Peptides against a protein of PDB entry 2AKA. Designs and how they scored, part 172

Target 1, 299 residues: chain A of PDB entry 2AKA
Amino acid sequence: MEDLIPLVNRLQDAFSAIGQNADLDLPQIAVVGGQSAGKSSVLENFVGRDFLPRGSGIVTRRPLVLQLVNSTTEYAEFLHCKGKKFTDFEEVRLEIEAETDRVTGTNKGISPVPINLRVYSPHVLNLTLVDLPGMTKVPVGDQPPDIEFQIRDMLMQFVTKENCLILAVSPANSDLANSDALKIAKEVDPQGQRTIGVITKLDLMDEGTDARDVLENKLLPLRRGYIGVVNRSQKDIDGKKDITAALAAERKFFLSHPSYRHLADRMGTPYLQKVLNQQLTNHIRDTLPGLRNKLQSQL

## One batch from the design tools (peptide; made by RFdiffusion4, then SolubleMPNN)

Design b2_p24_8_s4 (from b2_p24_8, 14 letters changed)
Fold by OpenDDE base, seed 5:
Structure b2_p24_8_s4 (fold): chain B 299 residues (1-299), chain A 24 residues (1-24)
Amino acid sequence: as target 1 above (299 residues)
Amino acid sequence: TLEETLKKIEEIFKEIDKLLEKLK
């Protein structure tokens, strides 16, 4: 059943080639969240490699169509440089930065033109995500003063589409009621039918507080529920802490935490990958027939 | 070319149809 995802990837590539990718209602998962919400860490944990740009400001400045494909070999390919296989994921990071700068310039502006990155790995499930720029309220550096609205407009191009699922990433150590991710999701998906909640930074919550009610889907209910994860700290990333070790620590965190131990089997990055794979596959199955008919009538 | 791309898209949809039938 998971073989549907690679076929949709081929569609994405084909549509990207004709310059219509941003306006297409392909079944996909858009990743949304505020700056520093932990989006990049979640995606890197899926791959098990450090490959995304890092920084204090807006890091993702173009949509990144991340196509994970289970394979016997590990390498990455970009649609904009066909035939080049990347085995060093630091080079992948550099290519993302270079390709971003090529289009946006060095002023930290944004562009709605996607970067298409395919990662083959034996350690991933088939999964396609569209990583979107982090929502911000304050422009930094040479960013235009209306950068907040530019980002929002870009996000809206994706999340308003009926066939777009929304991976809303929110940090637990911030007020979840004011989560940028959950707010935008609620705006475009008021019934919570297309939104999957991810709660990061559970390990950074104050002692005596927890996100149990959120994770149990009792506070802000989503049809597709919430999944908690624990990412590496910035210190751990800078110290090159192994992602595998971090995943083990994540498992231990949930199992040992009084508020989360009963949920532990439905928490963590590995479970999130499985859920997203299944949900995307099912979503593709349900939506592609209708999409095909629509596209055929329009072309 | 655009025409070639459209043909590729059509081929992909044919493959999708076949796979969807198998998944029923």
Scores: peptide ipSAE 0.364, ipTM 0.896, DockQ to the pose 0.643; fails the geometry check
Fold by OpenDDE base, seed 1:
Structure b2_p24_8_s4 (fold): chain B 299 residues (1-299), chain A 24 residues (1-24)
Amino acid sequence: as target 1 above (299 residues)
Amino acid sequence: TLEETLKKIEEIFKEIDKLLEKLK
């Protein structure tokens, strides 16, 4: 079953090469969330490497199609520079930044043109995610005043598609009722059929508060439920805290927390990765027959 | 070329079909 994801990746690559976004709604997972919600950290935790742009404001400015492929070797490849293997993930980050700047310019604008990045690693499950720009209300730097709407429009291009699963990333230390991720997900998926909730920053909640009700799927029910994760702090990132160590700390957090201990086996980044792999695989299985029929009708 | 890409897509779908059949 796991082999379906690589096949869809090949389809994605093929469609991207034609430059015509075939109106084919490929099964995929779009990652949505507010600025600083922890989206990039979740993705980096999957890979176990620091490779995504960091900074203040909008970090992701182009859709990043991140194709994780389980492999015996560890390296990355970009579709826009096919044949070049990146073994240094700092170079991967630099390439993302350079490629983003090449298209968007220096004004920190956004572009709907995806960057396609494939990461081979023995530490990943087959998984494809589309990292989308973080929702923001405030332009930074030379960003256009309507950047909020531009981002929203970009997100909508992905999340409105029926075959798009939505990974809604929300920080626990903010009012979840005001979660940008959950709001946009509810807008396009009112029945919560396509949305997987990720709750970050559980370790940053005020003393005496917890997100147990959310994680137990009792507050804002999603068919696919919620998974809590604990990411590295900005201090940890700046200090180059090892992701492996962070994952161990995450496990310890859930096991030791009175409100989450009973959920610990269904929490954390490794579990999230497994769930996403399984969900995507099943989703592909369910959607590909229809997609094939549509494609055949268009040919 | 477009034609080559279409052929590639078709081949991928054939592989998908085979895999889906095995999963049943």
Scores: peptide ipSAE 0.333, ipTM 0.884, DockQ to the pose 0.585; fails the geometry check
Fold by OpenDDE base, seed 3:
Structure b2_p24_8_s4 (fold): chain B 299 residues (1-299), chain A 24 residues (1-24)
Amino acid sequence: as target 1 above (299 residues)
Amino acid sequence: TLEETLKKIEEIFKEIDKLLEKLK
């Protein structure tokens, strides 16, 4: 069953080659959230490597189709750099930045043209995610004043598709009622059928405050529920804290927290990865027959 | 070429069909 995801990856690559990505409703998971919501950290924690651009403001400026593939070897490949295998994930980061700048220029603008990155690793489950630009209200640098709307428009191109699942990433240390991720998800998925909630920054909540009600799916119910995660802090990242150690700390956090200990087996990055793999696989199984028929009728 | 890509897509769908049949 796990083998369905790699096959869909090949479809994604093929469709990307003909420039038809925006018009195709491929089964996929789009990652949405405000800036600094912790999206990049979640993705890096899946891989166990630092490989995404970092910085203030809009870091992701093009859709990143991140294809994780379980393999005995560890390396990355870009669709735009055929035949080149990256084993240094710092070089992966640099390539993302360079390829982004090549299309968007140096003005920190955005482009809807995806970057396709495949990562082979023994430490990942098969999983494909589309990382989208973080929602923002404040232009930075030479960004156009309407950058907020440009980002929203880009996101809508993905999340409005019926076969698109939505990974809504929200920080726990902010009011979830005002979560940009949950707002956009509710707009396009009012019944909560396609949305998976991720709650980050649980370790940064004020003392005496917890997100138990959210994680128990009682406050803002989603059919697919919520999963809490604890990412590395910026201090940990700067200090080169090992991701494996961070995952252990995350586990310890949930087990030791009075409000979360009973949920600990259904929390954390490893569990999130497993759930996403399963949900994507099932989603592919359910949607591909219909998609094939639709495509056949258009040819 | 577009034609080559379309052929590739069809081949992938054939593989998908085979896998889906095994999963039934």
Scores: peptide ipSAE 0.354, ipTM 0.893, DockQ to the pose 0.630; fails the geometry check
Fold by OpenDDE base, seed 4:
Structure b2_p24_8_s4 (fold): chain B 299 residues (1-299), chain A 24 residues (1-24)
Amino acid sequence: as target 1 above (299 residues)
Amino acid sequence: TLEETLKKIEEIFKEIDKLLEKLK
């Protein structure tokens, strides 16, 4: 079933080339969350490389269709730069920034036009994610005062689609009830059928507090449940802590934590990646027949 | 061209159909 994801990637690329009709609802996972919720770190941890733009404010300003493909080799390709293979992931980061600026300008505006990035790696499972701009209430730089609504409108274009799964990324060190990710997910998925919860920053919670009830799906139940992760701290990122080392530390964190040790086998970035691969694959299997029929009726 | 892209899409769906049949 894993081979379904690459096929959908090819469809996605083809639809992008002709301008995807709004009526075509490709099975996909949209990543949503507030700014600084840890979305970029989760995605980078999947790849095992630093390749996403970093900084204050809105980092992702265009939808990033991230297609992870298991391969014997490691390189990246952009749909807008056909034939160019990137082996230096710093160059990948720079290309994302350059391509973003090309469309949005230097005022940190947003655009709904996706960037399509495919990453081949022996360290990834087949997985496609659409990284969306982080929700914010505060404009930065030369952003328009209504940037919050522009972002929300953009997100809604993705998350309202029936075949869109929602990866809702929320930090544990903030009030989960006020999570931007879970709020938007609840708005478009009130029954929690399409939403996967990711809880970041579990290591940054106040002493004596934990997110056990959330992770056990007891506080805000989602059909697809919650997965906790521990990302590198900003200090670790600045110090160029290796992602492999960070993943080991994450494993140790869950195993050694009194509140999470019993959940440790169902926590962490590697488990999240596995779950997303499986869920996306199954979702594709269930939705593609209907999509085919719909497309045929439109041609 | 649009026509070429549409043809490609159709071909991909054929492959999908074959794979889905194997997965049943």
Scores: peptide ipSAE 0.330, ipTM 0.885, DockQ to the pose 0.592

## One batch from the design tools (peptide; made by RFdiffusion4, then SolubleMPNN)

Design b2_p25_1_s1 (from b2_p25_1, 9 letters changed)
Fold by OpenDDE base, seed 2:
Structure b2_p25_1_s1 (fold): chain B 299 residues (1-299), chain A 25 residues (1-25)
Amino acid sequence: as target 1 above (299 residues)
Amino acid sequence: SALEAALAQVEALFPELDALVEKLK
């Protein structure tokens, strides 16, 4: 079972050379969310490093295939620059920005061409995620007026695939009924079979309010349920708050909150990572026989 | 071609894929 995700990673790397038109429905998890939903922070918390582009508006402008691999060593590798090992995660961030700008230009446009990043770390479980551009309604800078629809069309290329699981990231401090992530998930997964809900910004909810009903899967039920997380604030990020300290604070938040204490063992970033690893592994197991047959037919 | 190379890489994984599929039955 431990070899399933690495095997699919090798398949994914091989097919990256075939281009976008490869009709391969590889088992994967696509990450969807509105801008500022906390999506990038969740991914960085898995790695325990700051390595994703930051800023206002659309920070992710190309799909990022993030392959996490449990290892005794810590380093990153890009598929577009094979043989170069990155040990400084600031350089990883700069490479993502440079590679994005190389294809999209300086106008903050988007491209459907993925960036493939593999991170080896003792702090991660084997997990592959596809980080997608944040959904937006407002063009920024020199973005075209139809940027919302361009992003949507890009997301649909991933989330419509039957073997794609959807990690829907929604902030708790906004109306969940209006969550862009849950809306797109419901459109392509109306029965909630492929969607995992992540609720961020639980620490930013108005006094006297909580997301208990959502986290208990009672409000908008998903077969795979919801997991709450607490990310670093923008102030914490700017202040270079350590991710390890942030994870401890997250645990304390759930344990100390009257509405969440009973759920604390099924909440937080470490639990989310474990669940995603298990979900992806099981999903690969279920889809692998069909995938093998499909691959044979293409040879 | 890049396509041929990719297909060759996929084919090279078939023994491992087959072994895993059999274990999952």
Scores: peptide ipSAE 0.253, ipTM 0.849, DockQ to the pose 0.691
Fold by OpenDDE base, seed 3:
Structure b2_p25_1_s1 (fold): chain B 299 residues (1-299), chain A 25 residues (1-25)
Amino acid sequence: as target 1 above (299 residues)
Amino acid sequence: SALEAALAQVEALFPELDALVEKLK
């Protein structure tokens, strides 16, 4: 079963040539969340590298198909520049920014055309995620006044698909009932069959408060449950705090916290990676026969 | 066309896909 994700990656690469309006429902995980919910930090923690654009406002402006592949070597490749291997992840960040700007222009608009990035690393499990633009209500810079709706429409193109799993990223230091991620997930997955909850910023909660009930799946139940993570702060990122050290600190956080200690083995970024790998693999297994038949009918 | 080329690439993956589907039964 280890080859299922790589096979779907090859299908994704092939379908990228069909264009934006391809009625293809590939098994995938779409990452959704409000602006500053911690989506980019979660993805970077999987890779163990800083490689995603950072900044104020909407950072992700095109869907990023991130294909993680376990390998003995570490490098990245873009589908739009075949044959070029990136070993410097700062160059990966710059390429994402350049390719985004090439399509959207300088107005910081959005485009539904994906960027396809494959990362080979000994530190990753096989996992494919589609990072989507963060939901926002306030235009930044030269963004159009209807940017909120443009983002929503873009997200809906992914999350409405039956074979799309939804990684809903919500910060713990905000009211979960008002989570943009969980709202959109509930709209398209009212029974919570396709949604995996990620709770970030657990370390930023007010003293005397915790997200125990959420993490125990008692407050807003999802069939696939919730996983808490502790990401690096912006200060830690700016200070070039090592991701490995951050992962150790995350483990320590859960083990030492009175409300989370009993959940510690089912929390944190490494566990999230494992769960997502397993969930995606199983999802591919379940959907692949139907997908094969659909593909045959389109030939 | 780009569509035809993409479909051809997908078709080229069918042997592997079929083998995996059979293993999953």
Scores: peptide ipSAE 0.245, ipTM 0.846, DockQ to the pose 0.737
Fold by OpenDDE base, seed 5:
Structure b2_p25_1_s1 (fold): chain B 299 residues (1-299), chain A 25 residues (1-25)
Amino acid sequence: as target 1 above (299 residues)
Amino acid sequence: SALEAALAQVEALFPELDALVEKLK
């Protein structure tokens, strides 16, 4: 079934040319979370490269369809400039920024029009994610005063679809009961059937506190459970800490923590990537017959 | 049109899609 994700990627690319008029419920994983929840770091850890825009406030301003493809070579390609291979991931970051600005302008506004990025790498599993703008309550710069609602409306266009899985990213060093990601997931998936929980910043929790109950799926149960991860700190990023070293440190964190040691084999970025690959593959399998019929009816 | 081109691309994928659907039965 390893061919299921690539096939859906080809379908996704074809329908991207139709633009906003495409009312297709393709099997996909939408990534949701508040600003600074650690979404970008999780995605970069999958690739093993720094390639996403960084900054204060709303960084992701257009949906980013990130298609990871296992390959013998490492390069990236955008659908909007097909045939150009990017081997420098800093250039990938710059292209995302440029393409975002081309559509949204310089006012830091948002657009629902996706950017489609495919990354070929020997270090990735086949996986497609849709990175969505971080939820915020405070406009920055020249953003419209209703930016919070614009972001919410954009997210709802993805997460309300029945074939959309939700990767809900929540920081552990904040009140999880008030997690923007879990709130929106609960709204559109009240039974927790489509939601996968990711808990970031476990290393930044106050001494004497832990997220064990959440990670054990006892506090806010999701059918698909929770996976904890430890991302690089901003200091580590600024200090050019290697992602490989960060992944080793993440493993060490879970193994050495009294509250998480027993869960360590079901935690961390590599395990998350594996789970997402499996979940997406299985989800495609379950939805593919219905998708085929729907596609036929639209031709 | 862009729509027609996209639909043609989708239709071109049907043989592979059908083969996979059959394997899932």
Scores: peptide ipSAE 0.242, ipTM 0.843, DockQ to the pose 0.748
Fold by OpenDDE base, seed 1:
Structure b2_p25_1_s1 (fold): chain B 299 residues (1-299), chain A 25 residues (1-25)
Amino acid sequence: as target 1 above (299 residues)
Amino acid sequence: SALEAALAQVEALFPELDALVEKLK
């Protein structure tokens, strides 16, 4: 079963190369969330490296197919530049930015054309995620006034697919009832069958408040439940705080918090990674027979 | 068993997929 994710990765790569991605309902996890919800930080914490674009406003402007592969070596590869191995993850970040700008221009527009990035690392589990642009209501710079709808339409191309699982990332320090991630997930998955909730910024909640009811799946029930995480602060990111140290601090946070201590073994980035690996593997297994038939009919 | 059979069938598609990619280059 551990080889199912790599198999789907090869299919993703093949279909990306032939331009048929739009018509293929591959088993995948799409990551959705508002701007600054902590999506990029969650993904970087999986890798243990800083490699995603940072900034104000819309950071992710193209879908990023992030393929994590457990390996004895650590390096990254892009599908658009085959044969080049990146060992410096700062160069990975720069390549994402350059490739994004090449297609979207300098106006900070968006494009539905994916970037395919594979990361080999001894520190990751096999996991493929599609990072999508953050939902926003406010255009920045030279963005068109309808950028909110353009982003929404792009997200809908992924999350409406039956074989797409949805990783809905919501910050705890905002009203969860108004979470953009949970709203879009509920629109396309009204029964909560395909949605996994991630609650970020638990450490930034007001004193005397907690997200226990959400994390216990009592407030807005999802079949696949919720997992809380604590990401590095912007200060920690700017200071290049080690991700390993941040993960230790996250563990300490959950263990020491009176509202979350009893959930601590089912919280945090390492647990999230494990759950996503298992969820994706099982999802691939369940969808593979149908996928095979569909693929055969298209070839 | 059903999974193994499915995997084998999917893997058998890869050479064809590769050939299609080459034709589009």
Scores: peptide ipSAE 0.132, ipTM 0.728, DockQ to the pose 0.045

Design b2_p25_1_s2 (from b2_p25_1, 14 letters changed)
Fold by OpenDDE base, seed 4:
Structure b2_p25_1_s2 (fold): chain B 299 residues (1-299), chain A 25 residues (1-25)
Amino acid sequence: as target 1 above (299 residues)
Amino acid sequence: SELAQALAQVQSLFPELDALVESLK
């Protein structure tokens, strides 16, 4: 079973050269959410490193195929610069930014061409995610006025695929009923069969309020349920607060919170990573026979 | 061509893919 994700990773790398012209529906998890929903923080928490571009507005401007591989060593590799091993994750961040700018230019535009990043780490489970641009209604810089629709169109290229699972990231301190992530998920997955909900910013909710009903899957039910997480604050990120310490604080948050204590063992970043690994593995298992047949017919 | 190389790479994975598919039956 441990070989399933790595095999699909190799397929994914090979297909990257074929481009969008191939009607390939690889089993994958697409990460969707509004800007500032906490997507980048969730992904960085998996790795335990700061390596994603940060900033206000749109940050992810190309799909980032993030392949996490459990390994005894820690380093990153990009498909566009094979043979170069990155051990400094700040350099990883810079490479993402440089490669993004190379394709999109300096106008903060977007491109549907993925960046493929593989991270080897002893701190990760095997997991492949496609980080997608954050949904926005407000263009920044020299972005075209229709950037919102360009982003949506890009997302739709992934989330409409039957073999695509959707990691819908929503902040708890906003109206969850109007979550961009949950809206797009509902549009393409009306029965909630492919969507996994992640609720961020639980620590930023108004006093006397909680997301218990959502996390218990009672308010907006998803077949695959919801997992709450607590990310580092922007202040903590700027201050380079250790992610390990942040994960400990997250655990403490759930254990000490009256509304979440009973859910604590099914919450938090480590649990999310485990669930995603299992969900993806099972999903690959279910889809692999059909994928093999489809590949044979297209070659 | 890049396409030809990609296709060749995909085909090179078929034996392992086939083995895994069979193991799932």
Scores: peptide ipSAE 0.269, ipTM 0.844, DockQ to the pose 0.799
Fold by OpenDDE base, seed 3:
Structure b2_p25_1_s2 (fold): chain B 299 residues (1-299), chain A 25 residues (1-25)
Amino acid sequence: as target 1 above (299 residues)
Amino acid sequence: SELAQALAQVQSLFPELDALVESLK
C-alpha cells in the first residue's frame, strides 16, 4: 500500500508529456478555493517550508502538481529541470515564479500547463496534490477582464474528472454558504462523494461565533467530512514564524477552544495530512484496476 | 513523437502496476 502514491506519481510524470488535452483521469486531489482562502499556507504547512509564491491577487497561475514523498533526505525536484536538486526552498519559490512567467508572460495571465514539483522530506507523508489557481472575480493588474472564467474553466478541467478528489478550502471568517470552493465542488460533485472540506481561519472568527456545526458535518454535509486548520497569519509569515511553532499553536487552539476541544484529535494540519494520505491511497486502490484497463484499451 | 515516448514510459510501468493491482485483490 505504501507504494501506491509513488507509482501514481511516476504515471503522472509520464502522462505530463502527452499534453493537456489527453483524456487521462488519474487518481488525484485537486485543491480549490477562493483567493486568500489559505490554500498556500496549508500546502506549506505540510512541507514545513516556505516555498510557494506570495503576493496580492492570483498567486498560483498554473496548476502545481505537488508530489510529497517521505524520505530520509530533504530536497525538491522539478520535472522541467531534471537532474537539479533544490535544497534551498527559496530557490524553489523562485523557480515556480520563473517557470510561471516563462509560459504566461508578464501580463499575470494563467496557463493550464502544470508545473510538476516533487518534494522529498522526512517530515511529510506520501501525498500528491494539484494546487489550482484561486478563484477570483476581480482582475488584478493587466489580467484580462474574463480572468474569472478562465480560472473556472481551468479548474473544471480537473474537478470534473471522476477520479479527482476535491480538497475544498474555505475560510471560517466568511459565510460558508458563499464559499467559492464548496460551490464549485457542489456543481461537479452534487452528492458530495469526492469532496473533502478544509476550514481555515478558525482563529479569525468573530467573538461569540464558531464553526462547530460545520466541522461536525451537520451544516453542509460532505461524505468525507470537514477538517479545521489554523494557519500562520500574514504577520507570522512576514515575521518568519517557524512552522513547527505554528503547528503547536494550532494544537493548542483546538484543545483550548470550548467549541472545538471535543474535536481536537480530528483537527489540525497533521491530522489533515494523515487523512489525505489515507484518502488518496484508498482512492488509488479503488481506481487502479479501471485505470489499467483504460490504458490497455488505448494501446 | 512525444506521445509515443510518453506511451512507452507508461508501458514501462505496467509490470509494477499489474503487480500492485494483483496484490490488492
Scores: peptide ipSAE 0.277, ipTM 0.849, DockQ to the pose 0.659
Fold by OpenDDE base, seed 5:
Structure b2_p25_1_s2 (fold): chain B 299 residues (1-299), chain A 25 residues (1-25)
Amino acid sequence: as target 1 above (299 residues)
Amino acid sequence: SELAQALAQVQSLFPELDALVESLK
């Protein structure tokens, strides 16, 4: 069972070469959420490095297949430039931006063609996520006026697949009933069987309010439940606050908060990473026999 | 063709895949 995620990674890499003609539903986790929901911060917290593009508007403009691999060494590799090992994660960020621009052009358009990034690190669990563009209603720059629908269509290519788990990222400081992530998840997974809820920005909620009912799975129940996290603020990011320090602060937040203390052991980024590793592993286990048969029938 | 090469790569993973599937039974 320890080798299930790495095996699927190799399958993903192989299928990336097949292109649009591949009709295979691989077990995976797609990350969805509105712009500024905190998706990038969650992913960077897993790695413990700043490596994702930042900015206003649509930052992720191509699907990013992020393959985390536990290793004794720390480096990154891109499928599009095999043999090059990146040890500086700033260079990783720059490569993502460059590769994105190579395909989309300079107009900040989107492309459904994935970027495949593998990160080896002693600080990660084996985990593969597909980071998708943030849902938005407002075109930026030279983006077409229908960019919202283009993004939606792109997301639907992933989240409608039966073997796709959905990591729905929603900010707590916004109306959760209007969460873009939860809406799209409900549309494609009406019974909440494939969706894992992540609630960010719990530290930014108004005084006297909390997301306890959501986190306890009482308001909008998901079979796989909800996990709350606290990401670095934009101020902290700009101030180059260390991710390790931020994770410690996150732990302290949950332990000290009256509404969340009783949930603290089932909250936070480290717990989320563990849950996702387990969920993905189990999901692969459940789907692998059918996948193998399907592959055989297509060859 | 690129497709043929990709399919060959997938096929090369079948022994390991089969072993894992069997281990899950």
Scores: peptide ipSAE 0.279, ipTM 0.852, DockQ to the pose 0.782
Fold by OpenDDE base, seed 2:
Structure b2_p25_1_s2 (fold): chain B 299 residues (1-299), chain A 25 residues (1-25)
Amino acid sequence: as target 1 above (299 residues)
Amino acid sequence: SELAQALAQVQSLFPELDALVESLK
């Protein structure tokens, strides 16, 4: 079972060389959410490093295939620059930005061509995620007025696939009924079989309000349920607050909150990593026989 | 060709893939 995710990673790398025309439905988790929903912060919290582009508007402009691999060493590798090991995660961020700009230009355009990043770390579980551009209604820079629909079309290329699980990231301080992530998930997964809900910004909710009903899976039920997380604030990020300290603060938040204390052991970033690893492993197990048969038929 | 190389790489994974599939039965 421990080798399932690494094997699929190797398949994914091989198919990336074939190009976008390979209609391969590989078992994977696509990350979807509106701009500023907290997607990038969740991914960085998994790694324990600041390595994703930051800024206003659309930051992720290409799909990022993030392959996390548990290892005794810590370093990153890109598929587009094989043989180069990155140990400075600031350089990882710069490479993502440079590779994005190389393809999209300076106009903040988008491209469906993935960036493949593998991170080896003793602090991660084996896990592969596809980070997708944040959904937006407002063009930034020189983006075309139809950028919203371009992003949507890109997301649909991933989330419509039967073997794609959907990590739907929604902020708690906004109306969840209007969550872009949950809307798109409901469109392609109406029975809620492939969707995992993540609720961010629980610490930013109005006084006297909570997301207990959502987290208990009572308001908008998903078969795979919801997990709440607390990310670093923008002030914390700007102040270079340590992610380890932020994870401790997250744990304290859930334990000390009267509405969430009883759920605390099933909340937070570490628990989310564990759940995603298990969900992906089980999903690969269920889909692997069919995938093998499909591969044979294409030869 | 790049395509041929990619297909060869995929084929090289079949023995391991088959072993894993069998272990799941």
Scores: peptide ipSAE 0.280, ipTM 0.853, DockQ to the pose 0.782

